Peptides against a protein of PDB entry 6FRK. Designs and how they scored, part 215

Target 1, 411 residues: chain A of PDB entry 6FRK
Amino acid sequence: NEEVLNAMLKEVCTALLEADVNIKLVKQLRENVKSAIDLEEMASGLNKRKMIQHAVFKELVKLVDPGVKAWTPTKGKQNVIMFVGLQGSGKTTTCSKLAYYYQRKGWKTCLICADTFRAGAFDQLKQNATKARIPFYGSYTEMDPVIIASEGVEKFKNENFEIIIVDTSGRHKQEDSLFEEMLQVANAIQPDNIVYVMDASIGQACEAQAKAFKDKVDVASVIVTKLDGHAKGGGALSAVAATKSPIIFIGTGEHIDDFEPFKTQPFISKLLGMGDIEGLIDKVNELKLDDNEALIEKLKHGQFTLRDMYEQFQNIMKMGPFSQILGMIPGFGTDFMSKGNEQESMARLKKLMTIMDSMNDQELDSTDGAKVFSKQPGRIQRVARGSGVSTRDVQELLTQYTKFAQMVKKM

## One batch from the design tools (peptide; made by RFdiffusion4, then SolubleMPNN)

Design b2_p23_1_s4 (from b2_p23_1, 13 letters changed)
Fold by OpenDDE base, seed 4:
Structure b2_p23_1_s4 (fold): chain B 411 residues (1-411), chain A 23 residues (1-23)
Amino acid sequence: as target 1 above (411 residues)
Amino acid sequence: SLKELEELRKLYLEILKIQEEVK
């Protein structure tokens, strides 16, 4: 039993290290999991794998919880939010995403560019803010970020803005000078919240960087960026551990709306390749996927038609990027569909739907659609001609449908 | 219901497996 536990823990530890979880956290997690698992309960024939996975999941949830309540803006007050983080962390983009998030929630929101070090920082912020119709402040001539931040904050306070977001410089090479500048800005504007923006793709460097920021500036919140299909987000655990600050939001892509409130359970599920069950539920609920009661009732009775399959393909297409849906489904890791594979998969779904568009109601609504086609092969030829595909493509669709219908009957 | 959503998830999982097996 101990050998099996050690082997399984070794696999989990390897997967966590490959997910950019810090080696110290992985070691601590391994010890905590070993202490939480009763070896006597493992002897009783319980699914050892599920028990270990559950123990790992619980310990990862604890690592993401800093034990402090996340700061939230107060309605009807002026809330100053200062952003800090390295260049290339997605900080400037994240400022715009957060501003857009609050604006969509009915907050009077604005942006300040206090990055005087990076050439074109203000132009980039201005471009993003203008696209989102967010008021902004910055200077092309003022080189002191303290002056820009102070003037911008004062301006927007006088204009009764509720959310005032200040973007700062992200210097790579002069950490001490960056931290001094950040401290001067923080002292001048007295922010209600300091947000550290971290790139999830920097892997094992997350701990040292997050600690360096926390040691100089009172970081109260973390935002993790580049949690796209390739970044497993293990560095987020290191950031929470180092900053003792909650993750408040995550960036999930390049678009201004690729930004969501942080949820612990979905994040850990995604990190483990278990999928985002809650995010899938939320997304299904947001889509107002039509009267699924009738479909669910058919599925409960083991009934599945070609029309039911068509409606499911429509639902999948409405859910947006297939890679995001896949990443929400348990057992489909984020690596499963590269952006190239997503377009190809959507094209395949669209092709299958085009084949079904050439089917008649008798074919679509039959509880044994494959048998309808097998009894009258002329139907396959009609559908193939109508959809501009080969008879083989129609047969492949019917083979897929038959596999689904058999699965539904076993449910 | 949570059960209904689990059934939908199983269906989607199997849709996706079949799409991969056909690749």
Scores: peptide ipSAE 0.007, ipTM 0.335, DockQ to the pose 0.080
Fold by OpenDDE base, seed 3:
Structure b2_p23_1_s4 (fold): chain B 411 residues (1-411), chain A 23 residues (1-23)
Amino acid sequence: as target 1 above (411 residues)
Amino acid sequence: SLKELEELRKLYLEILKIQEEVK
């Protein structure tokens, strides 16, 4: 029994190391799992694999829980949130994502660019903030980040902003000058929360980096970025262990909406390749797909129109990056859609929708849309002219629709 | 590709199934 346990634990430990979980944490987890498993209960015919998986899951949940309640902003107060992290961690993008998240929740939110080290940092922040309609502050001439941060915080406090996000300089290395600058900014603005932004793709280096930041500034929260990539997020465990601070949000892509509150169980489930059913449910609920009960009933009856296809494409486009949604479904590997294919797929869906926008209600609502067009070829030419596409593009759409409709009829 | 559309359909159907299980 002990040999079988050791063999199964070896496989799990290998998989966790391949998921960028720190070797020290994997060793500790192995010991904790061994101590938590009763070998006598394993002998009684219980599914040994399920017991080990449950014990591993439970220990991973403990590793992402620092035992400290996450900081939350107070409504009607001025909450100053300072961001710290290395260059390339996605810090500046994450500032904009967090600002947009709170703005969508009805918070009066603003952004401050206190990154004077990186050329074009302020232009990047300004561009992101302007697109999201988020108020911003920064300087093209002031080189002291303390002055910029202090002036920006004071300005937005006087304007009764509730969420004041301060982006700081990031460097490629742990340089003493960076940490001194961060400490000076933190002392000047006295943030209510200091957020460490970590790139999940750094893997085994996450512990040392997270510790270096925590040793210099009072990191109270962690945000993990680039969880849409090949990074399985095991580095996040190292960041929590090193900072003793909770993960509050995760960045799941390049879009401003590719940002979600951290949930422990879904994250561990995803890390183990079990999918994120809860995150999928939450995204589905956010899309208000409940209004599609009529579509579900039609699909159950094998009815599928061009309008039904159009509505599905709209829903798909609202779900955001397909790679995220696919990665939430159990059994869909993270590698299924490369980032390049996603933008191309979205552009293709938009093109198909533009063709359908030139169709009439009779064409859209027909249970056999392809037959309507085949009986009257002049309809194809009308739609092609109306949408600015070739007759071939319309025929390709109708061919795709026919395949979908055939699949729906087989359900 | 048609394969991508088939995958999108499978995804949509799985989402619908999850919604029915949560209701």
Scores: peptide ipSAE 0.006, ipTM 0.287, DockQ to the pose 0.021
Fold by OpenDDE base, seed 1:
Structure b2_p23_1_s4 (fold): chain B 411 residues (1-411), chain A 23 residues (1-23)
Amino acid sequence: as target 1 above (411 residues)
Amino acid sequence: SLKELEELRKLYLEILKIQEEVK
């Protein structure tokens, strides 16, 4: 029994290391799991695999809980949120995502660019803020980030803004001068919350970077970025361990909406390849896919048209990256997301939709679309010419449709 | 509904299988 436990724990530890979980945390987890598992209960015929998975899940949940309540803004008050992090962490993009999140929740939100180190920082923030219709402040001439931050905070306090987000300079290296500048800005504006933004893609370096920030600046919250379908979530555990601060949000892509509140259980479930059922439900509900009653009813009757397939491709496209959807489905582990270039899968869907855009209503609404095309081969040539594709590409689409329609008919 | 979500999941799974077989 101990040998079986050790073998299974070795596999789990390997998978966690492959997910960029820090080696020290993996060792600690292994010891904690060994201590939590009663070997006598394992002998009683319980599914040993499920028991170990459950023990691992519980210990991972503890690792992402710093035991500190996350800061939340107070409604009707002026809340100053200072962002800190390295260059390339996604800090500036995350400022805009957080501002947009609060704006959509009915908060009076603004952005301040106190990054004087990057010549294009204010232009980037201004572009993002303007697209999201978020008020912003910055300077092209002032070089002191303390002056910009102080003036911007004062301006937006006087205008009764509720959420005042301050973006600071990110440097490529942990330079003492960066930390001094951050401290000067923090002392001048007296932020209600300091948010450390961390890139999950830096892997095992997450601990050392997060610790370096926490040792110099009073980090109270963490945001983990680049948790898209290719990102390994293990850096989040390192951030919590190093900062002793809660993860409040995660960035899941490049779009301003690719930003969500951190949920411990869904995150750990996804990290273990169990999927995110809750996040999938939330995302389906946000898309108002409830209008799919008509489609679901057709599917129940074994009816499936080319239009129904087109609408499903549109729904997939609206749900965002195909990898993110897959990562939310139980049994589609991270390995399934890594094998498909997401851009290639989306390009294929767009190509198929472009072919269908050249079809007429009779072709799209036929319950036997393939038979409509087989009876009149001139339709294939028309659609091919209209969509700028080969007749082979149209035939491949019709073959896929036929295969799918046959599967729907068997469901 | 949970049932609608399960049907949507099945649909996405089948679309994915079709896309992999076309590679």
Scores: peptide ipSAE 0.007, ipTM 0.336, DockQ to the pose 0.099
Fold by OpenDDE base, seed 5:
Structure b2_p23_1_s4 (fold): chain B 411 residues (1-411), chain A 23 residues (1-23)
Amino acid sequence: as target 1 above (411 residues)
Amino acid sequence: SLKELEELRKLYLEILKIQEEVK
């Protein structure tokens, strides 16, 4: 029994190391699991594999729990949230994602760009904020991040903003000058929460990076980025261990909606390759897919209009990157969609929808939309002009629709 | 429902296949 336990623990430890879990944490977990397993219960014919998996799961849940309650913003107050992290961690993108998350929940949210070091930092923040309709502050001329942060925080406090997010300068390396600048900004604006943003893709370096930030800045919250379907989640465990701070959110992709509250149980389940059934249920409920019964029924009857295609594209766009959803389903490997294909696919879907926005109800609701356009070529030219595309782009859409409608008829 | 998500997934995969055939 002990030899079987040791063999199975070796496989689990190998899988955790391959998932970029820190070697010290894996060793500690192995010792804790060995102490928690009753060898007599293993002899009673219980599924030894399930018992070991359950013990491993419990110990991983403890590793992501710092024993500290996450900070939460207070409604009707001005909550200042300062972001810190290395350049390339996804910090600036994550500021916009968090701002958008709170805005969607009915919080009066704004963004401040106090990154004076990176050329185009303010333009990037401004572009993201404008797309999400989030108020922003920054300067093209001021070089002192303390001045920009202080002025921006004062401005938005006076305008009664509830969530004031401050993005700071990142560096390529951990430099003492960066930490001093972060401390000066923190002292000037007196943030209610300091959020450390960490890239999960750096693997074993997550511990050293997270520790260096915690030793210099009073990190109270962690956000882990680049936790897409191929991301090795083991770095998140190292971040919690080093910072002793809770993970509050995860970034799961590059879209502004690829951002979710951290849940311990689903995360550990996904890390172990068990899938995220709870996150899948939450995502299904968020999408209100129950309204699609009528559409599923139309598809079963082989009826498919351009409007039905438009509604499906809207649903796909609301779901976000399918790689995330597929990675939530147990037994669907991450290999099903390459990362590059999703953003291009979403941009293409949005272009197709923009073409369909220039169509009329007769064209959209026709059971043979392609035939309506083929009979009257002037419709193609009208739609092309209305959507700002070529007549070829409209013909390509109609060709895609025709192929799809033929597949639906064969179903 | 889980069933609706599976149907949306099938639909998306079919759209992607059609897009690859048009290139």
Scores: peptide ipSAE 0.007, ipTM 0.323, DockQ to the pose 0.172

Design b2_p23_2_s1 (from b2_p23_2, 11 letters changed)
Fold by OpenDDE base, seed 1:
Order: structure tokens, then C-alpha cells, then sequence
Structure b2_p23_2_s1 (fold): chain B 411 residues (1-411), chain A 23 residues (1-23)
């Protein structure tokens, strides 16, 4: 029994290390799991694998919980949120995502660009803010981030903004001058929350980076970015351990809406490759797929049209990044689609939809669309010309449709 | 790659169907 436990724990520890979990945390987890598992209960014929997985899951949940309640903004008050983090962490993008999140929740939200170090920082913030219709402040002429932050915070306080987000300079190196500037800004604006933005893709460097920020600035919240397929999220555990601060949000892509509140249970489930069934249900409910009763009825009857396929492609495109949705399915790893493959897959879906946009209702609504095209080859040439694609591309679409329709008939 | 996408879409559609039957 102990040999089996040690073998299974070795596999789990290897998987956690491959997920960028810090080696110290993996060692501690291994000891905690060993102490939590009664070897006598493992002898009683219980599924040893499930017991170990459950013990690992419980210990990972504890590692993500700093035991500190996350700061939350107060409605009808002025809440100043200062962002800190290295250059390339996604800090500026995350400021815009958080502002957009609160704006969509009916908060009066604004953005301040106090990054005077990076050329074009204010233009980038202005572009993101304008696209999201978020009020913004910054300067092209003022070089002191303390002045910009103070003036911007005062302005938006006087205008009764509820959420005031301050983006600071990010540097490539942990320079003392950066931390001094951050402290000067923090002292001037007296933020209600300091958010550290961490890139999950830096792997084992997450602990040292997060610690360096916490040792210099009173980090109260963490946001983890680049949790899009490639970043296995183990760095998040390191950030919590180093900062002793809760993860409040995660960035899951490049879009302004690729941003979600951090949920411990779904995150650990996904990290272990168990999927996120709750997040998948939430995502399905957000899509109002229940309005697809008509589609479900058609599928139950083995009916599947090109229009039904088009509607499914629209639903998939509305779901957001397909890799994220697949990564919510048990047994689909986050790495199942590389970021390059996802954009390419979405471009392919959009190409297929563009081909179908050139089809007529008779072609789209036929229970055997491929047979409609096979009987009249001139339809393929019309659709190809209308969509700007080759006749081969249309034939490939029809071949795919036929494979789907045959599968639906077997269901 | 398209066969992979098809297989992924198949699995997603099945899962969405199973979820919709559970809701």
C-alpha cells in the first residue's frame, strides 16, 4: 500500500511540477497528503486513486487560499485600485479588463495612466479605454507619475467615480527605482487596494517575482494573466504563497472580456485535468443554449442541416476561446489547442461560416445538404464564387457536414 | 487538423447535449 501511494504521489508531483507548481509547495503538498491519507482506509477496498486525488485536491485548495478575505469595492464609494507588476505581465491590458468588468456590472469606472516610462503607454490605454467606452486620464507632457496619479484620482473623485484604476510603470528588471516610484504613487493616492499582476507563463520564476513585489509594496490582491492554454496555472499557487494575498481575477486571453473572477474549486479542478464542469455549465447557461430546444429535438430525431451546423459554429464563436471550453471538459488538458491553433481554428470556423453565408435556404435547410450539392454541381461553383473560395473548400465543407450528419444519425 | 476540429466539435456537441439534458 505505501509503495502504491508513493508511486501515485510521484506521478501527481511530476504533473504539478510540469504545471509550474513550485518545488517547495509540491514537497509540502506531498507531506500533507501523506499525513492526511489513512493507509488502513486505503486497504478497505476504496478506490485508492480517487482517495489520493481528493486528498491532493483538498491540499491544493488550501494552497490557493491565503486565509485572507479578498478586498471588494464598496458601492457608492470611491475605490482607488492601484496596479503593480513587471513589464509584459499584462498589467495595462488587465487594468482595462478590470475596468470593463466593473463597468458591465454598473459601476462608474475610470482609468488613469501613470506609466511615464513606456513610450506609447498612454496611447495604448487610451485606445483600450476608448474601445470599451471607459473614461480615462493621463498626460503626454507630465513625466512625474505621482503628479499624474494624484491629479487623475482627484479629478475622478470630484466627478464621483466609484472605481478608479491606476496603471503604473512596469519595468523589465526588479529595479529599486521602480519600487520607489510605486511607493511614492501609493503614498500620494492612498489606494484602497494594490493589485499585483503576474504572468503565469514565467513558471518557476513566479515565487521570486511575487515575493520581490510583496517585500516592497503592500500587495493586497493578485491577478494572474496568460492562463490561456499554455500556462498551466501552477505559478498562481506560488503567487499566493509568496504574497499571502488572494487571487481575485484571472486573465484567460487577449480580448477585453477574457477576464473572470477567480474561483478556487474550478481552477484546481482544471489544474488537475479534472475539467471545470461548473464553469462549463455557467458558460452554457450564458449562451442560452436552452433556446436550442429546437436543435436538441432535431438532433434527437437524427436531423442535422447546414443551418444547424452554422448555428453551432456561431454558438462556439460566442463561447469565446475554444481551447478554454475544451479545457473545461474532463480529460481535455488546457494544452489541447495551442494559441496558434486556436486562432487558426477560429479563422477556419469563420471561413466555413463565410462559405455557408453564400448558400441559399434550400441548401442550408436540407436534411441532406451534401446530396443537394451533389445533384447540382453548379451550386458548388456558385457558393465558391460568392464566398471567394475554391470549389475544393466548398467540397471539404460538405464532406465535413456529411461526417457530422452521419454522426447525428447514429446518436 | 480539420478532423481534430470535427472530433472536438463532436465532443463539445455531445457534452452540450448531455448538459442540456441535465439542466
Amino acid sequence: as target 1 above (411 residues)
Amino acid sequence: ELEKLIEELKKLLNLLKEISELL
Scores: peptide ipSAE 0.008, ipTM 0.434, DockQ to the pose 0.023
Fold by OpenDDE base, seed 4:
Structure b2_p23_2_s1 (fold): chain B 411 residues (1-411), chain A 23 residues (1-23)
Amino acid sequence: as target 1 above (411 residues)
Amino acid sequence: ELEKLIEELKKLLNLLKEISELL
């Protein structure tokens, strides 16, 4: 029994190390799991694998719990949230994501760019904020982040904003000058919450980085970014262990809506490669797959129009990144599709939809759309001009549609 | 590649439907 336990724990420990879980935490987890498993219960013929997996799951849940309640903004108050983190951590993007999250929840939210170190930081924040219709403050001329942060916080307090997010300078390395600047900004604006933004893709470096920030700045919350990439999220455990602060949100992609409240159970399930069935169910329910019954009935009748193809592309686009959806299915790793091929594929789908947006209802609703275009070649030229594409691109779309329509007729 | 992606997307949509019907 002990040999079987040790073998299975070795496999789990290897998988956790491959998931970027810190070696000290993996060792601690191994000893905690050994102490929590009664060897007598393992002798009784219970599914030893399921029992060990459950014990591992429970110990991982404890590792993401800092024992401290997460700070939450108070409705009707002015809540100042200061962001800290390294350059490239996704800090600026995460500020915009958090602002958009609260705005969608009906909070009066704004953004302040106090990043004077990076050229174009304010332009990037302004672009993101403008796209999301979030009020913003910053300067092109002021070089003191303390002045910008103070003026911006004062302005938005006077305008009765409820959520005031301050983005600070990030540097490539933990430099004393960065920590001094962060302390000066924090002292000036007196934030209600300090959020450390951590890139999950830095792997085993997560502990040392999170500790260095916590040793200098009173980090009260953690946001983990880039959980859509090759990062399996094990660095999140290191961040909690080092900061003693809860993970409040995770960044799951490049879009402003690729941002979710941290849920312990789904996160640990995904980290163990068990998938995220709850998140998959939530996404499936958001898709209103009831509209797919009407399509399936049409498909059973061998009917497939350009509109039916357009609606399918819309459904695919609503699902979000396909790699994320696959990574929610048990047994499908996050690496099943390279992120590069996915972005190119989504851009190609969007191009095809733009071509179809230039088609008329007669063209879209024809059960033989290719024949409509073949009978009147002037339609191809009209659609090509309307969508800003070549006649060849329209012909390629029609060729693809014809292949699909023929496949549907054979079903 | 696009044909393969769309076929995989169809398989996934069907799988998601089957999952949604089981829930």
Scores: peptide ipSAE 0.007, ipTM 0.430, DockQ to the pose 0.022
Fold by OpenDDE base, seed 3:
Structure b2_p23_2_s1 (fold): chain B 411 residues (1-411), chain A 23 residues (1-23)
Amino acid sequence: as target 1 above (411 residues)
Amino acid sequence: ELEKLIEELKKLLNLLKEISELL
């Protein structure tokens, strides 16, 4: 029994190390799992594999729990959120994602660029903020980040903003001058929350980086970025262990919507390659796919219209990143769609929807939409003119629709 | 690329159907 336990623990420890889990945490987990497993219960013929998997899962959940409640903003108050992290961590992008998240939840949110070290930091923030219609503050002439942060916080406090996000300077490495600047900014603006942004792709370096930030600045929250790449997320465990601070959000791509609240159970399930069935169910329920009983019944009868395709494209766009959805399905690895292909795919879907917005109800609701257009080619020219596209783009859409409708008939 | 996307969407629709039958 002990030999079987040791062999299975060796396999799990190898998989966790390959998932960028820190070697110290893997050793600690191994000893905790050994101490939690009764060898007599293993003798009783229970599924030894399931018992070990459950013990491993339970110990990983404890490693992600810092034992402290996450900070949450108070509605109707002015909440100042300071972002800290290295250059390339995704800090500036994450500021915009968090601002957009709160804006979509009906919070009065704004962004401050206090990054004077990086050339074009303010232009990047301004570009992101303008695209999302988020109010922003920064300077092209002021070089003191303390002045910019203080003026921006004061301005947005006076304008009764509820969420005030401050982006700070990042450097390529831990430098005392960076930490001094961060402390001066923190002392001047007195943030309600300090968020450390960490890149998950740095693997085993996550512990040392997270510790260096926590030792210098009162980090109260962690955001982990780049979990859509080859990073299996084991670095997140290292960040929690080092900062003793909860992960509040994760960044799951390059789009402004590629941002979600951290959930412990789904994250550990994904880390172990079990998928995220609960998060998939939650996303399906958020789409109100139950209201699609009529669509499911049509699909059972092999009926599929251009409107049905349009509604499915709307649902896919509401789901967010398709790679993220696929990565929730057990046995679909995150490697199936490269990051660049996903934004291009969403842009293609949006273009197809814009073409369909120029179609009439007779065209959209026809059980053979392609045949309606083939019988009257003047419809293709009308739709092309209405949507500002070529007649070829409309023909390509109709070809895609025909392929989908043929697949639905074979379901 | 588009054929792969269509095949993935087919798998997603089947999965959504299976989930809707479980709900």
Scores: peptide ipSAE 0.008, ipTM 0.432, DockQ to the pose 0.022
Fold by OpenDDE base, seed 5:
Structure b2_p23_2_s1 (fold): chain B 411 residues (1-411), chain A 23 residues (1-23)
Amino acid sequence: as target 1 above (411 residues)
Amino acid sequence: ELEKLIEELKKLLNLLKEISELL
């Protein structure tokens, strides 16, 4: 029995190391699992594999729980949230995602760019903020991040903003000057929450980086980014262990909507390759897939229109990152979408939808939309002009539609 | 219910895969 336990724990430990879980945490987990498993219960004919998996799952849940309640903004108050993290961690993008999240929840939200070190930091923040219709502050001329942060916080406090997010300079290296600047900004603006942004793709280096930030600034929350990539997210456990701070959100892609509240159980389930069946159910229920009964019935009859294709593209866009949805299904590896930048695919879908927005109901509702356009070439030119695309782009859409409609007829 | 939902989702995912192969 002990030999079987040790063999199975070795497999789990290998899988956790391949998931970028820190070697010290994996060793501690192995010891904790050995102490938690009753060898007598394993003798009683219970599925030894399920018992070990459940014990591993429980110990991973404890590693993600810092035992500290996550900070939450207070409604009707001014809440200052300072972001800290290395350059390339996704910090600036994550500021915009968090601002957009709170704005969608009905909070009066704004953004401050106090990154004076990176050329074009303010332009990037301004571009993201403008796309999301989020008020922003920054300077092209002021080089002191303390002045920019202080003026921006004062301005937005006076305008009764509820969520004031401050983006700071990220540097490529752990430099003492970066930590001094972060402390000066923190002392000037007196943030209600300091958020450390961590890139999950850094793997085993996550512990040392997270510790270096926590030792210098009072990190109270963690956001993990780039969990849509090849990173299985084991570095998130290292960040919690080092910062003793809860993960509050996950960045799951490049889109502004690729941002969700952290859920412990789904995250650990995904880390173990068990999928996220609960998150899948929640996501499917949010999509109201019941409204697709009419589509499924049309597909069963071999009917597929340009409108039906448009509605499917809307559903894809509402689903968010398709790689994440696949990653929620047990046995669907991340490799199923390996050939395309998901952002490029979403941009292509949005372009196709913009072309279809210039089509009329006769074109959209035709059971042979491609034939409607082939019979009257002037329709292609009208749609191309209306959508600001080439006639070739419209012909490519119609070619794709025709291929799809032929596949549906063969189903 | 869950098995039906998974089956409908698999159908949708297959459809989306086929769309993605056409894009």
Scores: peptide ipSAE 0.017, ipTM 0.454, DockQ to the pose 0.163

